# Designs tried in a protein design run: peptides against a protein of PDB entry 4M9S. Part 73

Target 1, 135 residues: chain A of PDB entry 4M9S
Amino acid sequence: SRGLVGVECITPYSYKSLAMALQRCVEVLSDEDRSALAFAVVMPPGVDIPVKLWSCVIPVDICSNEEEQLDDEVADRLKRLSKRGALLSGKRMPVLTFKIDHIIHMFLKHVVDAQTIANGISILEQRLLEIGNNN

## One batch from the design tools (peptide; made by RFdiffusion4, then SolubleMPNN)

Design b1_p20_2_s1 (from b1_p20_2, 12 letters changed)
Fold by OpenDDE base, seed 1:
Structure b1_p20_2_s1 (fold): chain B 135 residues (1-135), chain A 20 residues (1-20)
Amino acid sequence: as target 1 above (135 residues)
Amino acid sequence: SLAAEVAAALRRRLAELRAR
């Protein structure tokens, strides 16, 4: 399976101590939450992103086409991540959003499987293009 | 909705890629 790699984070920045702390936080996550965090790497950092958009990139195994159910499951995962240190920042009003911090995003870029990153970006770009063409 | 369908398709595809 692809996702977060258990290898020590090698960063070009002077954040080795932070990276080690973050790695430890990631290690204690459930497999589902760790997977969700891995795909947060495809989101733009520093932006408050609605749950609906997060639901595009967070893999969920629920068999439902109901948007509200998809959003609820994704929201639960993101909420758990937001409670685990500073992995995500959530806002409830006016719309439920989550944000990945630049530092966390930088960490993820180095510890998430490169193929996972590339594939996730490619698919997201394709979907956005398709949406644009249909509007 | 179209948005939901797109999201679902993307999630499924990403899940497949993750599992490899």
Scores: peptide ipSAE 0.096, ipTM 0.641, DockQ to the pose 0.058
Fold by OpenDDE base, seed 4:
Structure b1_p20_2_s1 (fold): chain B 135 residues (1-135), chain A 20 residues (1-20)
Amino acid sequence: as target 1 above (135 residues)
Amino acid sequence: SLAAEVAAALRRRLAELRAR
């Protein structure tokens, strides 16, 4: 499973009970949903982020390069994550957004591998530059 | 706008990550 250090890794997270609960939640995810969760570590915690911006960093293997299909697939992954306890919080109004809480984000910083974090940062940086140049 | 605010937050996050 790309992006997460093996579930068998003892996390230095101070809240052991929460860490164990989160590890169990991560273990039952599909590989795709687990990958999406891993890349959530590059997002600022506590911010309601539109699906369009999530799609900048979440890797999606789709048959079409259409933005609508990309956003829909990303939204589906984020929706599934939001149903797995406290992993993400979805909001439908005024627009569909998802938020990662600080406590989940802190957990991810300890369990997501450094290479995945670096890749996510690079991807996000590139996409933000493209958005900035096209506007 | 929400988009502008989120973009600013993302840029700040990137700056923080690069500074480590």
Scores: peptide ipSAE 0.229, ipTM 0.783, DockQ to the pose 0.031
Fold by OpenDDE base, seed 5:
Structure b1_p20_2_s1 (fold): chain B 135 residues (1-135), chain A 20 residues (1-20)
Amino acid sequence: as target 1 above (135 residues)
Amino acid sequence: SLAAEVAAALRRRLAELRAR
């Protein structure tokens, strides 16, 4: 399965307990939320990122091509992740943003499948080019 | 602006990932 591989915590994580806790948090996620978390590895850690930019990389299967529904669904997934331990940090004001901290990002770098990372990079690159061309 | 800062951060991140 693409995304988060059940990697044995052979991480240089000096905190085996933290890695185990994070692994447990990941295991109880839905497939959709786990996928969203996997793609968070592509984002820069410690940056408050608007939902609109998250929607560029998080895959959402919606029945409508309406952009509004895409952002709402992405926001809901990110909100659920923010409620699962310290996976994400949400900020509602002045605009709705989410950030991944450095510790979680470091964890994801070790457990997310290399192909998923590569795909996320490619998607983000494409979307950034599109956004840049529209400005 | 926040948008400009985020865009810059994303570009930097992409550059880092490509150099890996």
Scores: peptide ipSAE 0.257, ipTM 0.800, DockQ to the pose 0.032
Fold by OpenDDE base, seed 3:
Structure b1_p20_2_s1 (fold): chain B 135 residues (1-135), chain A 20 residues (1-20)
Amino acid sequence: as target 1 above (135 residues)
Amino acid sequence: SLAAEVAAALRRRLAELRAR
């Protein structure tokens, strides 16, 4: 995936200051955390989403096929993003969930590469089908 | 339930993305 597109995005924001502040926050992330944030564009904004569903779209390279290890690694990335201001909001109880805000989601729609969005949709559709067949 | 709400939201999001 190409991830986040740098300088060439047209944002719907009337004020350049907010877009610039968000861009600066994105630039200081690690490549892995920035990739995780890019795929958050596929998720519906304003919804508390369990880590299990985030793990359907967030790419993780692990040596083990244990689902618990995958979820833990995804959770760690999302936790780091939640500590970077308003990028994500985490909730620990009763179930660990993360939410992307509408403002951040609108920003991502304009800065995330179209191919990354398409890949995220394809992966999510495939994983949801697999989960649905197993339940 | 939270699960039902998330599932509905995901379906709406997918529909929105396909309508582009």
Scores: peptide ipSAE 0.238, ipTM 0.788, DockQ to the pose 0.031

Design b1_p20_2_s2 (from b1_p20_2, 11 letters changed)
Fold by OpenDDE base, seed 5:
Structure b1_p20_2_s2 (fold): chain B 135 residues (1-135), chain A 20 residues (1-20)
Amino acid sequence: as target 1 above (135 residues)
Amino acid sequence: SLAEEVAAALRRRLAELRAR
């Protein structure tokens, strides 16, 4: 996944320590989890987003095309990200949701490449259309 | 920005889902 591989942390943050800490957190992620984090840039910050909507943006290659398995795989990735410092915050009740904080979102806006953002938008648009047609 | 537009669209979608 192209989104955060080799990303130089260029942030407007006054504190080099925060940018460095976030960069280190990104570097220790698996390729799949790093990709998921990159696509989080298209999500609205500060909003508890259901896993189903995360699944509309995060690409999953390994799972069968069964929708339920895709959601489970996405949930697992998001859970791992939520355990990596302040990258995401999860809630299980009443519905499983994940939220990206504004500070992390601002970081991603500066480090995620434009192509990854464009891909995320395209994937989201396609899947939202499919969901709309299946209703 | 394009990201902001997508974020707005997602917010609208969330509102629809929550209304169910």
Scores: peptide ipSAE 0.192, ipTM 0.724, DockQ to the pose 0.024
Fold by OpenDDE base, seed 4:
Structure b1_p20_2_s2 (fold): chain B 135 residues (1-135), chain A 20 residues (1-20)
Amino acid sequence: as target 1 above (135 residues)
Amino acid sequence: SLAEEVAAALRRRLAELRAR
């Protein structure tokens, strides 16, 4: 997936200042965090989503097969994103969740690579089906 | 759209998780 790598900030919105600020925030991210942000576009905006569900779509390259460690790595990435221009909003209680704002989500829809979006949707769909079948 | 369908599925899943 290409994520946000090499993406030019071209938005049709009258939010030039916001778009520029967001673009700058994206540019200073690590490749891993930028990838996580790209996949956040497949999540519904304005919804507090548990880390477990974020882990269904955010790719993690770790040696551990432990589900807990996968969730922890995802949580760390999401936490870093929340510290960069409030790209995400974290909530710790009662359950650790992260939410993408509508404005940021709208920005991502226009700057994230179309193939990345398609891949993320497919991955999420597959994971949700698997979770449903395991119940 | 597929995106909307997935979003709906996610919301349903969230509701299920919260109900437990």
Scores: peptide ipSAE 0.160, ipTM 0.690, DockQ to the pose 0.023
Fold by OpenDDE base, seed 1:
Structure b1_p20_2_s2 (fold): chain B 135 residues (1-135), chain A 20 residues (1-20)
Amino acid sequence: as target 1 above (135 residues)
Amino acid sequence: SLAEEVAAALRRRLAELRAR
């Protein structure tokens, strides 16, 4: 599976049991949802982030470059993740947002492949530049 | 770190979006 390493999460907090539980949750995800979760490590933890900004980080290979389709596909992935063991927390109002909790983020920081993290940052930087130029 | 800088940029962007 792209982006996640099968190595046990080593945190300064003795959360071995939580890490094992999270690993089991990750293992049952589809490849696309697992990939989306991996890229969530780029997001600041504890922040309610609009789907539009999530779409700046999560790569979508299947849908067209149409902005509306990208946001919908990303939203669907994030919704599925939010239904799986509190991997993400979603809010529908006033705007559809998702956040990653600090504990989940800490887990991801140690199990997500360094190249995946670098790619996510690169994609986000590129999208932020594009947004800045279009405003 | 680069990750922290990107996170800061995202926070700024979020603030802009919330102000709309």
Scores: peptide ipSAE 0.188, ipTM 0.715, DockQ to the pose 0.023
Fold by OpenDDE base, seed 2:
Structure b1_p20_2_s2 (fold): chain B 135 residues (1-135), chain A 20 residues (1-20)
Amino acid sequence: as target 1 above (135 residues)
Amino acid sequence: SLAEEVAAALRRRLAELRAR
């Protein structure tokens, strides 16, 4: 996946050990899960974000235009990420949400390529605008 | 920054969703 491939971890020394562990976790991810993690960089850290909003930025190839299928696929990816150490924190109640921790977010800001970050921001902004206009 | 603007938009959207 474009966002994290081949990038060395550049973090403050105080997080070197964690950064190395995170880098190893990222390297063993599937391409799809790694892509999802890369786009998580555009999310505000420390916020429990519903899956529907994650689906606005995480790219998924679906056979239909059904939003439910998109949400389910995104949820599965995020669930896998939440099981990979401290990458994400999931909550099932009252609504299924996922949160990126500040430390992980800081890591991603240093290792995700600038183009992926820019694209993710643009996509999310556009999608949120579209959602807002449809309300 | 664009990132800050998007973050603000997300926060607003989250607030809307939570209020429903």
Scores: peptide ipSAE 0.191, ipTM 0.715, DockQ to the pose 0.023

Design b1_p20_2_s3 (from b1_p20_2, 12 letters changed)
Fold by OpenDDE base, seed 3:
Structure b1_p20_2_s3 (fold): chain B 135 residues (1-135), chain A 20 residues (1-20)
Amino acid sequence: as target 1 above (135 residues)
Amino acid sequence: SLSEQVAAALDASLAALRAR
């Protein structure tokens, strides 16, 4: 019985060096994508979240009342973030979902302002109540 | 269910953010 010695991947990188690298990645984002990333802090890390739930908190300026266009625009922003290294991880099948990593979430908790976090929580709670009442 | 797990994770995350 060869015990799988779990290689604890001790990342040789200091938290400080990783934070600096992440900050540089955030600085090169568009204003819209950076705003989307800021609101990602309200999502639980390590969980695959459907686009419908992301659309509750990601700020989008659309002239259409069509829910489908909202989800598509949100998905496009999240897709761009997922192409920027470890910021988000997307899955297309069976349902389109996005996940924030624990390291990224911990970083965002320190750099996103308290008012933005509070607003994101309030908006998410309100939208979840609306979804729950419509089902 | 997956939906229940997501809901529980959301509640836990929001509670943690408020307690900070």
Scores: peptide ipSAE 0.492, ipTM 0.897, DockQ to the pose 0.038; fails the geometry check
Fold by OpenDDE base, seed 2:
Structure b1_p20_2_s3 (fold): chain B 135 residues (1-135), chain A 20 residues (1-20)
Amino acid sequence: as target 1 above (135 residues)
Amino acid sequence: SLSEQVAAALDASLAALRAR
């Protein structure tokens, strides 16, 4: 998988149990959900991020030209992630948002490939510029 | 605004990731 360095997560976590639990949670994900989780590393921890912004970085194979369908597919992936341990926290109101916790974010920073992080940043910045120029 | 706060948080986070 292009996003997560191999299954053996060497984490600096003092809590071996937490690292093992997170690793297990990642291992049972589908390839698509695991990829989505990898790109979650580019999001600021502890911030409720609207699905529209998630859609800027979450890779979706079936791109509908309709932004709404993209957002729905992204939302479904993020919802699945939110059901796996503490990977994400979702809020429905006032707008559907997802938040990555500091602990999970720190985990991802150590296990996601540097190239994936760099790519995610570049993609996000490009998409944000496109959105900003269209407004 | 919420949008401004999110934007600022994104910028800060991205800057931190780049500095790594």
Scores: peptide ipSAE 0.492, ipTM 0.899, DockQ to the pose 0.032; fails the geometry check
Fold by OpenDDE base, seed 1:
Structure b1_p20_2_s3 (fold): chain B 135 residues (1-135), chain A 20 residues (1-20)
Amino acid sequence: as target 1 above (135 residues)
Amino acid sequence: SLSEQVAAALDASLAALRAR
């Protein structure tokens, strides 16, 4: 059994205190933003991911059939998450991207239910296949 | 390319999540 080398995230904060702080941040989110955060668990930690790929997994109640509006709505959700602590880190240049840090990702792996993770993976894979077939 | 790096990272992450 190769032990998962626990990335000891040397945070100046105890893991317990950080987990409690993160839990509080999650509890005050809207249902939509909390759902977006839950699906962020499928993204690779520490990687700047383009908004287009985030839009493949973040559930948006589509008020319009315009694909351009979908990316904007997703971007707005991700921006809100990035403003609430260190949940996400956004970059505007050269391309709008968002990144989940390892510590947040590890937290999500523990608190997001297995079915949600499985669904997120399935949705992402399906959308990636669709994008690949249209390119 | 950046796109290739992102794709590889996604594949690795998905594989890791499935193995949980």
Scores: peptide ipSAE 0.493, ipTM 0.896, DockQ to the pose 0.036; fails the geometry check
Fold by OpenDDE base, seed 4:
Structure b1_p20_2_s3 (fold): chain B 135 residues (1-135), chain A 20 residues (1-20)
Amino acid sequence: as target 1 above (135 residues)
Amino acid sequence: SLSEQVAAALDASLAALRAR
């Protein structure tokens, strides 16, 4: 199972009106969705990323023996984030992907805890190596 | 390929984050 322990990362950040609005959007998220958003900082901004790759870094507390169920749970979280303002954008065709906008990514880069970012990088790198070795 | 492009973007992003 690729289960990841969620990391709560809440840092107040108020620089501009947009940052304030984003801060409010983040504050009303569930702890799980906020954690997912925090780890989204490791993804390249402006790139449509398949759910499979998101599942490498998005923490999911539900231990599933089925990889498909894990991907579905990740997809549900990302869908919720995409509905909470402009946090993410989803694309269903040709494959289900999600993209973080440059503005959102810049916001996250400043408000997400440095240790969370470091952990997210390490987790993603590890999972990518595992995928690469299994293919 | 699209997969290669995504992989390259990931590598670049990770490198940028490490350099922060």
Scores: peptide ipSAE 0.490, ipTM 0.898, DockQ to the pose 0.033; fails the geometry check

Design b1_p20_2_s4 (from b1_p20_2, 13 letters changed)
Fold by OpenDDE base, seed 1:
Structure b1_p20_2_s4 (fold): chain B 135 residues (1-135), chain A 20 residues (1-20)
Amino acid sequence: as target 1 above (135 residues)
Amino acid sequence: SLSEEVSRALLRQLEALRAR
């Protein structure tokens, strides 16, 4: 399985209750939201990241969404994740950003599929280069 | 546009993940 689907919580956490809570949060997510959370592992923890940059790595079904609505769709997913405990923290000002904290990031590094991490790195790097070249 | 600080943070994170 890819991403966070069907994974058991295997972390170095000292507190079993925290690991169990995080696993439960992951289990109740939709497949799309769980995928978005998995790819959050490539983001630096503790940094407010603009939605545009999240959209570089979060998968969106183009068959159901127009390209011009990509950021809105991504923002909606991130907003849902931000309402699931401490998974993400949203900030509206000065611009809409989302941040993953260190605890959640450490959790993801242990439970996200290695191929998913590798793919996320490659995708993000490519998109950043494209953005940089177009500016 | 994205700030230099965010850009550097992203690139450092990618390097850190590759090195693990």
Scores: peptide ipSAE 0.568, ipTM 0.914, DockQ to the pose 0.033
Fold by OpenDDE base, seed 4:
Structure b1_p20_2_s4 (fold): chain B 135 residues (1-135), chain A 20 residues (1-20)
Amino acid sequence: as target 1 above (135 residues)
Amino acid sequence: SLSEEVSRALLRQLEALRAR
């Protein structure tokens, strides 16, 4: 299966108006979408990342183990996030990708717990090695 | 296969986060 085994939530954070606004956006998310957003912290900001790579760090526990279905589920979550303010930016062509903004990423680095970040790093690194070996 | 540029960006990001 693709994705992370453990799920953790973003902690409250509000120092300035922007942070407060982002916190409100996060609070109204479903648990699954909030978890997906949390793990977005491991992605490089400002880079269009293919859904395949997002699926390496987005935990999915509902859909089947079929790869295309996993990617579809991840894409749906990312699409929902992209409709919540400036959390993510989606691009359909030439390849379906999502990008996290620098401001959002900076916010996540402060509000996502250290263990979630560590887990995301570890899993992404492992999956990249696997993908690299298969290429 | 993945874009080499994307791959490099990901690896750099992982290093940056570990250094935090």
Scores: peptide ipSAE 0.566, ipTM 0.912, DockQ to the pose 0.034
Fold by OpenDDE base, seed 5:
Structure b1_p20_2_s4 (fold): chain B 135 residues (1-135), chain A 20 residues (1-20)
Amino acid sequence: as target 1 above (135 residues)
Amino acid sequence: SLSEEVSRALLRQLEALRAR
């Protein structure tokens, strides 16, 4: 399985309540939002990341191939995640960014499957190279 | 354009995840 679907929360946290609370938050997400959250594991924790960079790894299959529409869809997903147990934090000024906190990131590192992490790394690396070459 | 700070953070994160 890919992403967070069917993944049980196995963490070394001393307080089981935190892991349980996070797991409950994940379970009530849509499949699309859970997928987006899974790929957040490849982002550096504590860093405000522009939506454009999130769109490099967040899969979007419903919107048209227009880049502007893809970014809007990604932003909507990230916004929903920010409203669910503070999974992410959004900042609108000066540029729309989202940040994953260290505690959430540590949780994801333990529950996201290894293949999803590997894929996310590869995708992000490839897209960064493309962006760098076009600048 | 990407800031240098964000670029460095992303690269470091990729390296850290590969090394785990």
Scores: peptide ipSAE 0.565, ipTM 0.913, DockQ to the pose 0.033
Fold by OpenDDE base, seed 3:
Formats: structure tokens, C-alpha cells, sequence
Structure b1_p20_2_s4 (fold): chain B 135 residues (1-135), chain A 20 residues (1-20)
């Protein structure tokens, strides 16, 4: 008997309670970590994304001549987010990846402003073109 | 280092966000 994947119908009440809980989690983040979380809205939910791709959209204020240093800082931010409940899920093997779940992603689409989303898309597209040209 | 699945998912996501 193939178990019917029960479509969990999220009731409006469940959504409200979840939104309140997530808002509290966001409020205690540092400005840098909160910014990183905002840009997670441009990532596909439920997909393990390599840190290299996260580094294309996560803003870093420190100038570094080494790509590895940028990836390390981004990874540290994402690791902190992964420790805040269900905000992100990390995997170390075979490569370091982070995933945003569908519920968190839906929340972000409602709370992240349209300009930030547009900027994130533009930045990611530009960086992907650069990566493609270097390969 | 990027799987084809990740690449496809990323492109679909960008298209979906632009359509909104």
C-alpha cells in the first residue's frame, strides 16, 4: 500500500502561528544574518544549494582577494541560520550545501520587499554569467 | 561542481519570481 502522502492543508490559523514564530526568530538575528536570510528568497526551496551559489547572492562587506575567504564567511552565516530552528538545513557531505524549505520560503516571499527580491535576482543573474564565462 | 538538477531548479525559480 503506497502511503498516501497526506497533503497537510495548512489552516489559516497554523499559518498565523507559524508566521509569528518565524518573525520572532528573525528579530533576534544580527543585521548581517537577517540580510542573508532575506536573499534566500531567490533560491529554489527544497533544493540543496552549494555554498558557491549562495555566495553569488549573500552580500559580504569585507574585501577579500581570496574566493575561499568569501565562501567561508558566507558558510558561517548560513551555519548560524541553520542553528535557528528550521530556517535552513545544512549538509557537509559530499559538498557543503544549504537548503531552504518550502514553508520558510513562502514566509520570506511575504515579508521580503519587492526591491530586495529584484536586486537578488539581478545580482544572481550577473554572477552566474561571470561564472559561465570563466568555465 | 553544479549538478544539472540544481541548475534547472535555479533557472525555474528565477523565471517564477520574474513572472510575479
Amino acid sequence: as target 1 above (135 residues)
Amino acid sequence: SLSEEVSRALLRQLEALRAR
Scores: peptide ipSAE 0.569, ipTM 0.913, DockQ to the pose 0.038

Design b1_p20_3_s1 (from b1_p20_3, 11 letters changed)
Fold by OpenDDE base, seed 3:
Structure b1_p20_3_s1 (fold): chain B 135 residues (1-135), chain A 20 residues (1-20)
Amino acid sequence: as target 1 above (135 residues)
Amino acid sequence: MEEIEAALARTRELLARAVA
């Protein structure tokens, strides 16, 4: 996936300063963390999402098929993003969750490549259906 | 953009079911 490729259309922001500030924050991220942030666009804004569901779309490269290792790696990336202020908000108790803000989500919707968004949605839908069938 | 919005709406519905 191409991830964050820049602004593809006019942002709904009244002032360019906010979008530019967010863009600078994104540019200093590692490639892995930036990729994780890109896929956050498929999550509904303002909702606390468990790490298990984030792991459905956040791409990780691990040798082991252990689910715990997968969740831990995803959680670490999301934690780093949450330390950068408005990008994500984490909550530890009772269950570890992360939430994307409405403003950040709106920003990502305009700067993340359309194919990346489509792929993320497709993968998430497929995996959610699988989880639903197994429970 | 409209197609993306529609897809995101479907995702919200699926996630709502998964976290309920």
Scores: peptide ipSAE 0.370, ipTM 0.860, DockQ to the pose 0.037
Fold by OpenDDE base, seed 4:
Structure b1_p20_3_s1 (fold): chain B 135 residues (1-135), chain A 20 residues (1-20)
Amino acid sequence: as target 1 above (135 residues)
Amino acid sequence: MEEIEAALARTRELLARAVA
């Protein structure tokens, strides 16, 4: 699997009304969905990103024989986050993509653990290089 | 997959800026 397994985020930020509201939304998420949201911080805000690229860093605990289902599992998590409101924006056409807004991205930059962010970026860069070289 | 390739290119560029 390409995702980060076993990594958690911390959401102590509550200085402004918007941040407080977002934190409450995050706290009621399942551990899996909360982790997925945390790693959304490594994506560029305001850009529609295909599920394949999200699957590079979204934590998914699947067996090796279920590797082909990685994108589907990631998509399900992102869909749940999208339907929850302003956390993510999804598009189905022309291909399934998800986008993190600038406001949510800014919030995550403050509440996601720095090591998680660093690891996520590193893995994303590595996976992007691998994808690019295999074209 | 043209859409994926385009997104990949944009992401790489943005990440390059972020880590520079």
Scores: peptide ipSAE 0.241, ipTM 0.802, DockQ to the pose 0.023
Fold by OpenDDE base, seed 1:
Structure b1_p20_3_s1 (fold): chain B 135 residues (1-135), chain A 20 residues (1-20)
Amino acid sequence: as target 1 above (135 residues)
Amino acid sequence: MEEIEAALARTRELLARAVA
């Protein structure tokens, strides 16, 4: 699903202008990348998150369920998003991580479909608890 | 929106544990 919908921004001029620019960037994304971006809303802003944890919520429907392949596919999507500048920032050392900033996160909170947010949170919580119990 | 923010707060706590 698209996961993102157009919302009229009523924030200050600077934020409104940014929101308009971001919306334009979202519109040119592939369906897969746009979906990945939508689910980034469930991550805490300003935190470097390992790819493994991103893979807990980013939907992958075109490859096998093998963990290594899933992580690679998720990483590729996040890399593409990071190349769009403000959408995500990646860091390779000491481990490959991606981070969403506060401004982008705030944008997503308002424009991502509520059902997508709810599903993403539910899935992430479940999988994080499973990881915690297995370690 | 408040419900979403509360849920995100819980998620942040779980993520902190998973990253550590």
Scores: peptide ipSAE 0.372, ipTM 0.861, DockQ to the pose 0.036
Fold by OpenDDE base, seed 2:
Structure b1_p20_3_s1 (fold): chain B 135 residues (1-135), chain A 20 residues (1-20)
Amino acid sequence: as target 1 above (135 residues)
Amino acid sequence: MEEIEAALARTRELLARAVA
């Protein structure tokens, strides 16, 4: 399976300078988008990551065997996040990619549940190894 | 937090291989 279905982000982060604005931004997200953002913590900051790799960890609950459909759903979520300012940065050319900023990444490391982070990393590592072995 | 950083470092390496 791709991602972690049913996992949500908890952000009990105290109000501080930039964190205050980020926390409010996160709180107004849908459950699905908030979950997607939570799992962005497993990605290295400052790196343009293709949607295919994001789909390894972004929770998507769709019954589709089509990889494209899964990627499309993930892309939609990431696109919405990228429209919320500092959360993500997207690029369409030459390949659709998304990047998490260092500041956002640091924020997520402290507000995302530790078990969620650990699980996300584990799943990502597993999927990446599978991709590496198949290519 | 230190364990998370270590895990992220490993993930970074794996990602580098996947995108290369």
Scores: peptide ipSAE 0.372, ipTM 0.862, DockQ to the pose 0.035

